Peptides against a protein of PDB entry 3OGK. Designs and how they scored, part 143

Target 1, 307 residues: chain A of PDB entry 3OGK
Amino acid sequence: ATPDRLSRRFPNLRSLKLKGKPRAAMFNLIPENWGGYVTPWVTEISNNLRQLKSVHFRRMIVSDLDLDRLAKARADDLETLKLDKCSGFTTDGLLSIVTHCRKIKTLLMEESSFSEKDGKWLHELAQHNTSLEVLNFYMTEFAKISPKDLETIARNCRSLVSVKVGDFEILELVGFFKAAANLEEFCGGSLNEDIGMPEKYMNLVFPRKLCRLGLSYMGPNEMPILFPFAAQIRKLDLLYALLETEDHCTLIQKCPNLEVLETRNVIGDRGLEVLAQYCKQLKRLRIERGADEQGMEDEEGLVSQRG

## One batch from the design tools (peptide; made by RFdiffusion4, then SolubleMPNN)

Design b1_p22_1_s1 (from b1_p22_1, 15 letters changed)
Fold by OpenDDE base, seed 5:
Structure b1_p22_1_s1 (fold): chain B 307 residues (1-307), chain A 22 residues (1-22)
Amino acid sequence: as target 1 above (307 residues)
Amino acid sequence: MSRREELEKRRQEAIAKEILAK
């Protein structure tokens, strides 16, 4: 569909999802006729889609100007913005979004490529937003944002239920976890090895409602931090965990209510057997090849057990 | 390989998969 056709047919559109080409195309010259730029859509949104509250751009080119225009056009009516595997913007664009869209509930930049100028966008979000429910910049690299701002967001946004972050040191998120009383999902962070202090993470306190979890770099030494609430875990993202087959077996046995598992082929047949034995509520299984594993390509895939 | 290096490698692999899926 073209922007103009869409607006004419559906002037009261509330949700828009646009999909561009695979991420690989984002690293190459994108022809003008490719349709990967959001600019014409943002123009149409600004002019004609005045009820639009949810925007999802997937694998598209998004400029700061596009974000600024969108932000100003929708302002507090914008509830959801997902920049899913997008590129072309900087943190200035994000700043514009959070500055003008102060009632945004979902903000996602997962796997997007951007230039980081500063951490002002997260600070602004922390200072003014009380509506946020989902914050997701998973698989991104922010070096200039503050964990303190994340904590402030958690404190001020009582409906915050899902947070996915980049490589924050987990210990820097202690305040965040304490503040995020209603958090159900957390992914990301960074668990760092310390030979001299192997138990450095054992005293981490997670939000009581946490049931969807993916801790980056979680190894067997850190895995026990999950045991106190393993029975309430419904989703595990182990793609970036550093667990061996036996570790998988150990953890899986402690998660009888697991519904979604994402992991590497290191789980092996043995892990799958344990999974089948202990996780009777499993709905989705994703297995990817790990870099440390020379697994066969045929072992990668998504298995859905939904009838 | 450091933990960070492993993560970066996985990210690259994910990108590569998308390339192949094109």
Scores: peptide ipSAE 0.091, ipTM 0.688, DockQ to the pose 0.250; fails the geometry check
Fold by OpenDDE base, seed 3:
Structure b1_p22_1_s1 (fold): chain B 307 residues (1-307), chain A 22 residues (1-22)
Amino acid sequence: as target 1 above (307 residues)
Amino acid sequence: MSRREELEKRRQEAIAKEILAK
């Protein structure tokens, strides 16, 4: 479909999702002339899609100019922007979005590749936005953003329910968690083992409504921080946890209301058995093969075809 | 893969895609 045909057929379009070509299928889905760039679409959005409030670009090339044009064209009407696995932009583009789209509710850059110039975009978001519900820069490399801005966002955005971040030290997010009273989902952060201070994270206070969780680098020593609210956990992302099979079993047994589990093959057949036994409400299971698991021929850590 | 490894992999994939699109 061409952008112009879309606007003619659906002038009142509110939501648009564009998927870039999978590497293997690059030749058939996007006209060769479009090269996976969002530019033609942004032009069409700017000119003809005046009711568009939600934009989702997946695996597209997005420039700062594209973001700037989109931001200015939609302004406070833009409620959702998802840059899902996109590339080609810098934090200047993000700054333009948050500067002009002050009522944005969902901002996602998950797995996007970008050039980081500064942390101004998050600061600007913190200073001016009160509408944010979902913030997701999971699996990104922001080094210049401040946890304090995240805390400010939590304080100012009362409807903030889902936040996924990069490698913030979890202890730096204490203020954020305290402020994020309505937070239901949190993913990311960084748990760092300290042999000299095993209780380093035991005093963490999570938002009371937290039920979807994925803490990066969570090991068996840190896992107990979840136990006080494990019964209310509905979704676990353990893809980047440092849990072995037995640790999985321990945690799963404490999560009887688990609906979604994402984990690695380390869960093993034993973990799957425990999951089946204790998690009767499970709706979705994702098991990925970790690179580290290629070497562990231990039969217990492998999910057999019988699981 | 560790989160860091996965992040790097995805970053490389994104970069590669950008190069191919140009």
Scores: peptide ipSAE 0.040, ipTM 0.585, DockQ to the pose 0.139; fails the geometry check
Fold by OpenDDE base, seed 2:
Structure b1_p22_1_s1 (fold): chain B 307 residues (1-307), chain A 22 residues (1-22)
Amino acid sequence: as target 1 above (307 residues)
Amino acid sequence: MSRREELEKRRQEAIAKEILAK
C-alpha cells in the first residue's frame, strides 16, 4: 500500500502500524539506508491523517526531520509513538517529540539504534508530561540520561504502569521505584556483581504492584530479592538473566501465578518439568536459543523433544 | 569478563545462529 492510497481510503485512521525492513537488516548485514523510510508516511500523516493518535514504526528508517514533522503535525493528539527497532534518528528527534507531544501516553524506542547527543529529551519529558503510561527504551544504550529524570516522571505521571530501561544501575533507581507507586512492569536495569558487597541489592524496595519483571544481569545471588513478592509475579523476562537450570527451578517454584515466561534454552527439560508442576496458570512460554546450547556437556540446560 | 560483556557475547552468538539457520 502507498501512503496516498491509505489516506484516501481511511481519512479517519486513528492507529497506524508500519513494518519495514526484514529482520536481517537489524544486525548490520544490510545497509542502514536500505528502504523502509518513514518520510512519505509522515508527510501523508501530516497532511491527511488528522485523527491519528497512535503510530508504530517497526524496523524503519526514521530521521530527526521525520520525528519533528510528526511531532508538530500531531502535537498533543499523539498518544502513542513506537519506534520499534528503528534507526536513523538522534536524541534531537526524541526531544522534538516530547516537546510538542506533551500528552503522549506511550513512548517506545525498544531496540532502536540512534545517535545520543544528550539527555535533554528525558529531562523535557520529566518537566512537562503527566500523562505517560508506558515508557520503553529497553535494549538501548543511553549514557547521558539521568535516573533523577526517571524519578520525576514517576512522581508526575500517576498512570505510569510500565517502564523498560537500558543499563541503569538498579541502586540508582531507588528513588524511581519509591515514586512509581502504580508501576506494574519493569524491565532492564543492571545488577552488578560486587564481591565485597554480595548483599548490596537485598534491601531494594520494589513498587507494591510490580508483577511483570525482567532484571538484566540478575544472578543467583541477586535472585532472592524477588522472593518476597514472587507469588504476585505474573510475567518474568529471564532472557538477560544469568541464571542456570537449577536457579530457574528455584525461582519458578516460588512463582505459582506465573502467566508468561521468557527465557533461554538454559531452562532445560528439568526447568520445564518444574514449570509444569508449579505454574498452572502459564499462558505463554518463549524459549530463545542461546550460546548455552553449544557449551553444555550435560543434557541439563537443553530443551529436548521431551519438553 | 563483566556480566554485561558475557551477556552481549551470548546475544551476538544467538543472533548469528538465528541468521545462519534461515
Scores: peptide ipSAE 0.093, ipTM 0.706, DockQ to the pose 0.330
Fold by OpenDDE base, seed 4:
Structure b1_p22_1_s1 (fold): chain B 307 residues (1-307), chain A 22 residues (1-22)
Amino acid sequence: as target 1 above (307 residues)
Amino acid sequence: MSRREELEKRRQEAIAKEILAK
């Protein structure tokens, strides 16, 4: 469909999701522009989709100009912006979004590739937003943003329930976790190995409502930090954890209310058996296989409850 | 291999699989 045809058919459209083609360009297999440009859509949004409050671009090329136009066109009416695996923008574009869309509830840049100029966008968000419910820049590389701004966001946005971040040192997020009283989901961060202080993470205090979790670089030494609230965990993202089969078994046994598990093939048959035994509420299982196991497709299986 | 390097490797592997699966 073309943007103009969409607007003519649905002038009162409130939610738009556009999907580009796979980013094979990341491996130089196809041109980067294969996903398509959002520019024509942003133009159409600006002119004709005046009720649009939710925008989701997946695998699209998005420029700063596109973001600026979108921001100004929708302003405080924009509640959701998802730049899912997008590219072509800088943090200036993000700054424009948060500057003009002060009532944004969901801001996602997960797996997007961008040029980072500064951390002003997060600072601006921290200074002016009180509506944020979901913040997601999971699997991104921000080096110039401040964990203090994230803490400020948590303090100011009482409805903040889901936060996914890049490689913040988890200890720098202590203030954030204390402030984020209603946080239900957290993914990302960085658990760094410190031979001289192996227990440095043991005193981490997580939000009391936390039930969806994925800590990057979590190894068996850090895994026990989850044990105090493991029974309330409903979703685990272990894709970027450094757990072996036995570690998986240990953790899974402590999560009887687990509904969603994302992990690697290291879970093995043993882990799957334990999962079946202890996690009767499991609804979704994603197992990623390592590169060395050539032949078998990623089995995203709905683990049907064998009842 | 550092934890960061391991994670990056895994991310790349995941991306590669996604490309191959389509």
Scores: peptide ipSAE 0.076, ipTM 0.691, DockQ to the pose 0.295; fails the geometry check

Design b1_p22_1_s2 (from b1_p22_1, 13 letters changed)
Fold by OpenDDE base, seed 5:
Structure b1_p22_1_s2 (fold): chain B 307 residues (1-307), chain A 22 residues (1-22)
Amino acid sequence: as target 1 above (307 residues)
Amino acid sequence: MSERQKLEERRQKAIAEELLKE
């Protein structure tokens, strides 16, 4: 389908999701006619899709100009923007989005590749947005954004329920967690071992409604911070956790209401047995290869679904 | 190489994969 055909057929379209080619197909030079550029779609959105409130680009090439045009065209009507595994833009494009789309509820750039110029986009978001429900820049590298802005967002956006971030030191997010009273999902951060202070994370206070969690680099020493609310955990992302098989068993036994588990092969048969025994509500299981066996770029590992 | 370092490298690789589109 072409953009013009879409708008002619569906002038009142509210939600659009576009998918580019898988990463595995991108090892070769991208043909110019690949259709992976969002530009023609953004043009069509700007001109003809006046009711569009949700845009999801997956594995697309997105320029700052595209983002700027989209931002200005949809302004406060844009509620959802997902730049899912996209590339070609900088933080200037993000700044344009958050500047013009001040009522955005979902902003995602998970696994997108971009050039970071500054942290202004997050600051602008913090200063002006009160509508945000989902913020996701998981598996990205932002070095110039401030955890204080994240805290401000949590304070101002009372409907904020899901936040996924990059490698913020978890202790820098104490204020964020305190402010994010309605947060149900958190993924990312960075737990950093300190031999001189092994329990430096033990006093972390998580939001009361937190039930979907993935802490990067969580080891067995940090794992106990989950125990007070393990019974309410519904989803665990242990892909980047530093847990061995027995650690998995320990944690899983404490999560009887677990519905979704994502982990690596390290869980082993032992962990799977424990999972089957204790987690009767399990709906999805994702097992990826270990760090030494990454496999294909687009391989998500073994997925089992119940129900 | 520690397990953490391996995971960090894997994560970095995953993030870098989208650079192939630029």
Scores: peptide ipSAE 0.340, ipTM 0.846, DockQ to the pose 0.117
Fold by OpenDDE base, seed 2:
Structure b1_p22_1_s2 (fold): chain B 307 residues (1-307), chain A 22 residues (1-22)
Amino acid sequence: as target 1 above (307 residues)
Amino acid sequence: MSERQKLEERRQKAIAEELLKE
């Protein structure tokens, strides 16, 4: 489909999702008209799609100019922007979005590649937005953003329900968790083991409604922090957890309402048996096989090819 | 390598693979 044809057919379009070509193609000398650039679509949105409130770009090339044009064209009418696995922009583009779209509810840039100039975009979002429901920059690397701004967002955005972040030290997010009273989902962060302070995370207080969780680098020493609310957990992302087979078994037994589990093959046949026994509401199971686990000699730590 | 280092490498590899995916 072409942008022009879309606007002619659907002038009242409210939601648009565009999927580009795989990222490998973006590094070649590809003509601008290959369909991977959002520019012609943003032009069409600005001119002819005046009711558009939700935009999802997946695997697209997005420039700061594109974001600036989109931001100014849609302003407070833009409720959702998802830059899913996109590239070509900087934090200046993000700043433009949050400056002009002050009622944005969903902002996603998961797995996007960008140049980080500063942390102003998150600060601006914290200072002016009260509508945010979903913030997701999972699998990204921000070094210049402040956890204090994240706390401010949580305090001001009472409908904030899902937050996925990069490698924030979890202890720096204590204020955020206290402020995020309605948070249901959290992914990312970083749990850092300290041999000298084995209980440094034991007093961490999570939001009361938290039920979808993925903590990076959570080991068996940190895992008990989940036990007080394990019964309300519905989704677990253990892909980047430091849990062995027995640790999985221990945690799974405490999560009888688990609906979605994402983990690695370290769960093993034993873990799968425990899962089947205790998690009767399970709807989705994702098991990744990584090179890191291919060399494991422990039969219990490997999922067999049993039919 | 520690288990943590292995997971960090896995994460980085996943990001890199997404960038190179045809």
Scores: peptide ipSAE 0.327, ipTM 0.838, DockQ to the pose 0.158
Fold by OpenDDE base, seed 1:
Structure b1_p22_1_s2 (fold): chain B 307 residues (1-307), chain A 22 residues (1-22)
Amino acid sequence: as target 1 above (307 residues)
Amino acid sequence: MSERQKLEERRQKAIAEELLKE
């Protein structure tokens, strides 16, 4: 499909999802001559798709100019922007988005590659947005953003339900968790072992509705922080947890309502047996190869709900 | 290399590989 054909056929389009050069299967979406750039699409959005409120770019090249044009064209009508595994932009582009799209509800940059100029984009978002429901910059490397801005966002955005972040020290997010009263999903952060203070995370208080969780670098010493609400957990991302097979078994036994599990092959046959025994509500299982194994192959399985 | 370091490298590699596919 071409941008012009899309706008002619669907002038009232509300949602657009574009995938860049797919790995293998989908040859039909983007002409080869476009090289995966969003520019021609942004031009078409700006000119002809005046009702567009949701934009999802996956594996595409996105420049700051593209983001600026999109931001100005859609302004407060833009509710969703997902830059999923995209590249080519800087935080200046993000700043333009949050400056002009003050009613944005979903902002995602998961696994995107960008140049970080400053933390102004998150600060601007914190200062002016009250509509945010989903914020996701998981698997990114921001070094210049402030956890205080994240706390401000949580305080001001009462509909905030899902937040995925990079490598924030979890203790720096205490204020955020306290403010994020309606948060259901959290992924990312960084748990850091401290030999001199082994229990530094034991008093960490999570939002009461939290049920989808992935804490980066969570080891067996930190795992008990989940036990008070483990029965409430419906999704676990253990891909970057520091849990061995036995640790998996321990945690899984405490999560009888688990529906989605993402982990590494370290779960082993024993972990899978325990999973089958205790997690009768399991719907999706993703197993990736361990860090010690070469390759990024993963196994995704759909498990039929028992009962 | 610690298990953490291995995971960090894997994370970085995954991000980098995605960029190379563009």
Scores: peptide ipSAE 0.343, ipTM 0.846, DockQ to the pose 0.131; fails the geometry check
Fold by OpenDDE base, seed 3:
Structure b1_p22_1_s2 (fold): chain B 307 residues (1-307), chain A 22 residues (1-22)
Amino acid sequence: as target 1 above (307 residues)
Amino acid sequence: MSERQKLEERRQKAIAEELLKE
């Protein structure tokens, strides 16, 4: 389907998801000649899709000009923008989005590759947005953004429920966690072991509603910070945790309400046994190969227990 | 390499691979 045909067929379209490489099932939506660029779609959105409030680009090339055009065309009507594994833009494009779309509720750029010019986009978001519900720049390399802006966002956006970030030192996010009273999901950050201060993270206070969590580089020494609310945890992302098999067993047995687990093969058969024993509400299990198995294709074993 | 370094490399590789799956 060409963008033109989409607008003619669905003039009242509210949500659009585009994937750069169509799987065989999407062959009719993206001409092979588009090379994964969002430009023709942004043009169509700007001209003809006047009710569009949600845009999801996956594995596409997105330029700053595309983002600027989208931002100006949809303005405060844009509620969701997901740049999922996209490339081609800079933080100037993000700045345009947050400047013009001040009522955006979901902003995602997870696993996107971009040129970082400055941290102004997050600052602008912090200064003007009060609507944000989901912020996700997990698996990105922002070095110029401020944890203080994240704290400001948490303070101003009372409906903020999910935040996924890059490699912020977790201690720099203390103010954020304190402000994010309604936060249910947090992923990312960076836990940095200090042999001289093994308890440096023990005083972390997490939001009371937190139930979906993935702390990067969490080791067995830091893991106890979860114990006070482990029974509340419904989703754990341990993909980038520094936990061995026994550590997995220790944590899993404390999470009887766990519904989703993402981890590496380090969990082992023993960890799976413990999981089966203690986590009766488990709905989804993702096991990825460990870092030492560099060679073979990531067979994502998605075991969905469809009860 | 430390386990942490391995995980960091894996993370970077994952990001790169998803971008290359053009």
Scores: peptide ipSAE 0.346, ipTM 0.848, DockQ to the pose 0.137; fails the geometry check

Design b1_p22_1_s3 (from b1_p22_1, 13 letters changed)
Fold by OpenDDE base, seed 3:
Structure b1_p22_1_s3 (fold): chain B 307 residues (1-307), chain A 22 residues (1-22)
Amino acid sequence: as target 1 above (307 residues)
Amino acid sequence: MSARQKLLERQQKAIAEELLKK
């Protein structure tokens, strides 16, 4: 499909999702005329898709100019922007989006690669947005954004239900969690083990409605922070947790209402058995080969045909 | 390198550090 054909056929299109070529191919191939660039599509959106409120680019090349054009063209009509595994932009492009699209409800740049110039985009979002429902920059590296801005967003956006972040120290997000009263999903952060203060995270107060979560670098010492509300957990992302097989078993048995689990091969056949025994509502299971397999190979950490 | 790959590397380092603390 070409952009021009799309607009002619669907002038009232409200949602658009574009998928580019696999990232490896995009870097190795000289871009053909459409070469995974969103530019032709953004041009068409700007000119002819006046009802478009949701845009999802997956594995596309997105420039700051593209984002700026999109932002200005759709302005407050843009409710959803997902830059899913995209590249080619900087935080200036994000700044343009949040500056012009002040009623955006979903902003995602999960696994996107970008140049970080500053944290102004998040600050601008915090200062002017009250509509945000989903914020997702999971598996990204923002070093210049402020947890305080995230807290401000939580305070001002009462419909905020899902937030996925990079590796903020979890203790820096205490204010965020307190403010995010309606938050149902949280992924990311960083838990840092402290031998001298093993209970430094035990006083963390999570939002009351939290039921989908994935805390990065959560080890067995930090895992108990979930126990008070483990029964209400519906989704766990353990891909970046530091849990061994037995830890998985311990946690899983406390989550009888678990519907979605994402984890690594470390769960093992034993963990899968426990999962089957205790999690009767499980709908989706994702097991990935983790980096731990290079150094933590044990028989229990292997998933066989039994599981 | 994707952000995911970077995070996997960080995870690996974190695991290694945890093992050293035990």
Scores: peptide ipSAE 0.026, ipTM 0.635, DockQ to the pose 0.097
Fold by OpenDDE base, seed 4:
Structure b1_p22_1_s3 (fold): chain B 307 residues (1-307), chain A 22 residues (1-22)
Amino acid sequence: as target 1 above (307 residues)
Amino acid sequence: MSARQKLLERQQKAIAEELLKK
């Protein structure tokens, strides 16, 4: 499909999703430029798609200029922007988006590659947005953004229900969690083991409605922080958890209402058995090979046909 | 390197470190 053809056929289009590169590009098997540039699409959006409120770019090249043009063209009419596994932009582009699109409800840049100049984009979002419902920069590397801005967003955006972040120290997000009263989903963060203070996370208070969760680097010592609300957990992302087979079994037994589980093969046949026994509402199971597969000494940590 | 790859590498390191502590 060409941009021109789209606008002619659907001048009143409200939602657009564009897919660029195939999955193989994630492994650097396909050049980054193969997926295509969003530029011609942004041009078309700017000129002809005046009712467009939702844009989803997947595996495309997006420049700051593209983002700036999009932002100015749609302004407060833009409710959703998803830069899904995109590349080519910097935080300046993000700044333009949040500056001009002050009523944005969904902002996603999950697994996108970008150049980080500063944390101004998140600060601007925090200062001016009250509409945000979904913020997702999961599996990204922002080093210059402030957890305080995230807290401000939570305070000001009462409809905020889903937040996925990079490697924020979880303790820095205490204020965020306290403010995010309606938060249902949280993924990311960083749990850092402290041998001298193994219980440093035990007093962490999560939002009361939290039911979809993925804490990065959560080990068995941190896992108990979930136990008070494990029964309400419906989705777990354990892809980046540091749980062994036995730990999986322990946690799964406490999550009888689990509907979605994403984990690594470390769950093993034993974990799958426990899952089948205790999680009767399970709808989706994703098991990745994981980076630790070669390091697993425990045969039970392997998923076989028995599981 | 994609953010995912970096995160995977970090995970690998974290797992390795944890295994060494046990």
Scores: peptide ipSAE 0.026, ipTM 0.622, DockQ to the pose 0.103
Fold by OpenDDE base, seed 1:
Structure b1_p22_1_s3 (fold): chain B 307 residues (1-307), chain A 22 residues (1-22)
Amino acid sequence: as target 1 above (307 residues)
Amino acid sequence: MSARQKLLERQQKAIAEELLKK
């Protein structure tokens, strides 16, 4: 579909999701007229889609100019922006979005590639937004944003229910977790093992409603921090956890209400058996090939056709 | 390299380091 045809057919469109070509295709052929650029769509949105409040770009090239145009065109009418696996923008583009779209409820840039200039976008969001429900920059690299701004967002946005972040040290998010009283989902962060302080995370207090969780680099020593609320966990993202097969078994046994599990093949057939035994409410299971496959000859860490 | 790929590399490194401690 072309942008102009879309607006003519659906002038009152409220939500738009555009999918670009797979990234693998981006390496070989970026034709100038490639449908991977959002520019012509943003132009059409700005001119003709006046009721559009939700925009989802997946695997597309997005420039700061595109974001600025979108921000100014939709302003406080923009409730959802998802830059899903996008590239081509900087934090200036994000700043424009949060500056002009002060009532944004969902802001996602998961797995997007961008140039980080500063942390102003998150600061601006913290200062002016009270509507945010979902913030997701999972699997991104922000080094210039402040965990204090995240805490401020949690204090000001009463409807904040889902936050996915990059590599924040979890201990820096203590204030955030205390403020985020309605948070149901958290993914990301960074757990760092300290041999000299094995219990440094044991006093970590999570939001009471937390039921969807994925802590990056969580090992068996940190895993016990989940045990007090493991029974309320409905979704686990263990893709970036440092858990072996036995650790998976231990954790899964404590999560009888688990509905969604994302993990690596390290779960093994044994882990799958335990999962089947203890997690009767399981709806979705995603098993990815892990980086650990290259080093572990242990048969127990592999999912066979029998699992 | 995507953020995911970088994270996977970091994960791999962390796993490797853990295995070496054992």
Scores: peptide ipSAE 0.026, ipTM 0.638, DockQ to the pose 0.100; fails the geometry check
Fold by OpenDDE base, seed 5:
Structure b1_p22_1_s3 (fold): chain B 307 residues (1-307), chain A 22 residues (1-22)
Amino acid sequence: as target 1 above (307 residues)
Amino acid sequence: MSARQKLLERQQKAIAEELLKK
């Protein structure tokens, strides 16, 4: 469909999702410029789709100008922006979005490739937004954003339920976790093993409602921090965990209410057996090839039980 | 390189470092 045809057919469109490339592209080298341009769509949104509240671009090329135009056109009417595996923008574009769309509820840029100029976008979001429910920049590289701004967001956004971040040192997020009282989902961070401080992370306090979790670089020494609330865990992302087969078994046995598991082949047949025995509520299993398993065929298995 | 690829590389590095510390 062309943008003009869409607006003519659906002038009252509230939600738009555009996909630039098929999902199969995720299994190959993803070039930075592999998406289609959103510019024609943003133009159409700006001119003719005045009721649009939700925009999802997947594998698209998005410029700062596109984001600026979108931001100004929708302003506080924009509730959801998802830049899913997009490229072509900088943090200036993000700044424009959060500056003009102060009532945004969902902001996602998961796996997007961008140029980071500064951390102003997150600061601006922290200073002015109280509506945020979902913040997701999982699998991105932000080096200039502040954990303090994330804490401020948690404090100010009472409906904040899901936060996925890049490689923040997890200890820098202590304030965030304390503030995020209603947080149900957290993914990302960085656990860094310190041989001299084996209990470095043992005092981490997670939000009481946390039930969907993916801690990056979590090893067997850090895994026990989950044990106090393992029974309430419904989703685990272990793709970037540093757990061996036996560690998987240990953790899985403690998560009887697990519904979604994402992990690597390291889980092995034994881990799958344990999963079947202990996790009777399991709905989705995703097994990916890990970076440590060089030489095996890139098999991404998604097992969904259609209940 | 995608963020995912970079993270995979970081994961690999982390694993390697862990193995070297044992």
Scores: peptide ipSAE 0.026, ipTM 0.619, DockQ to the pose 0.096

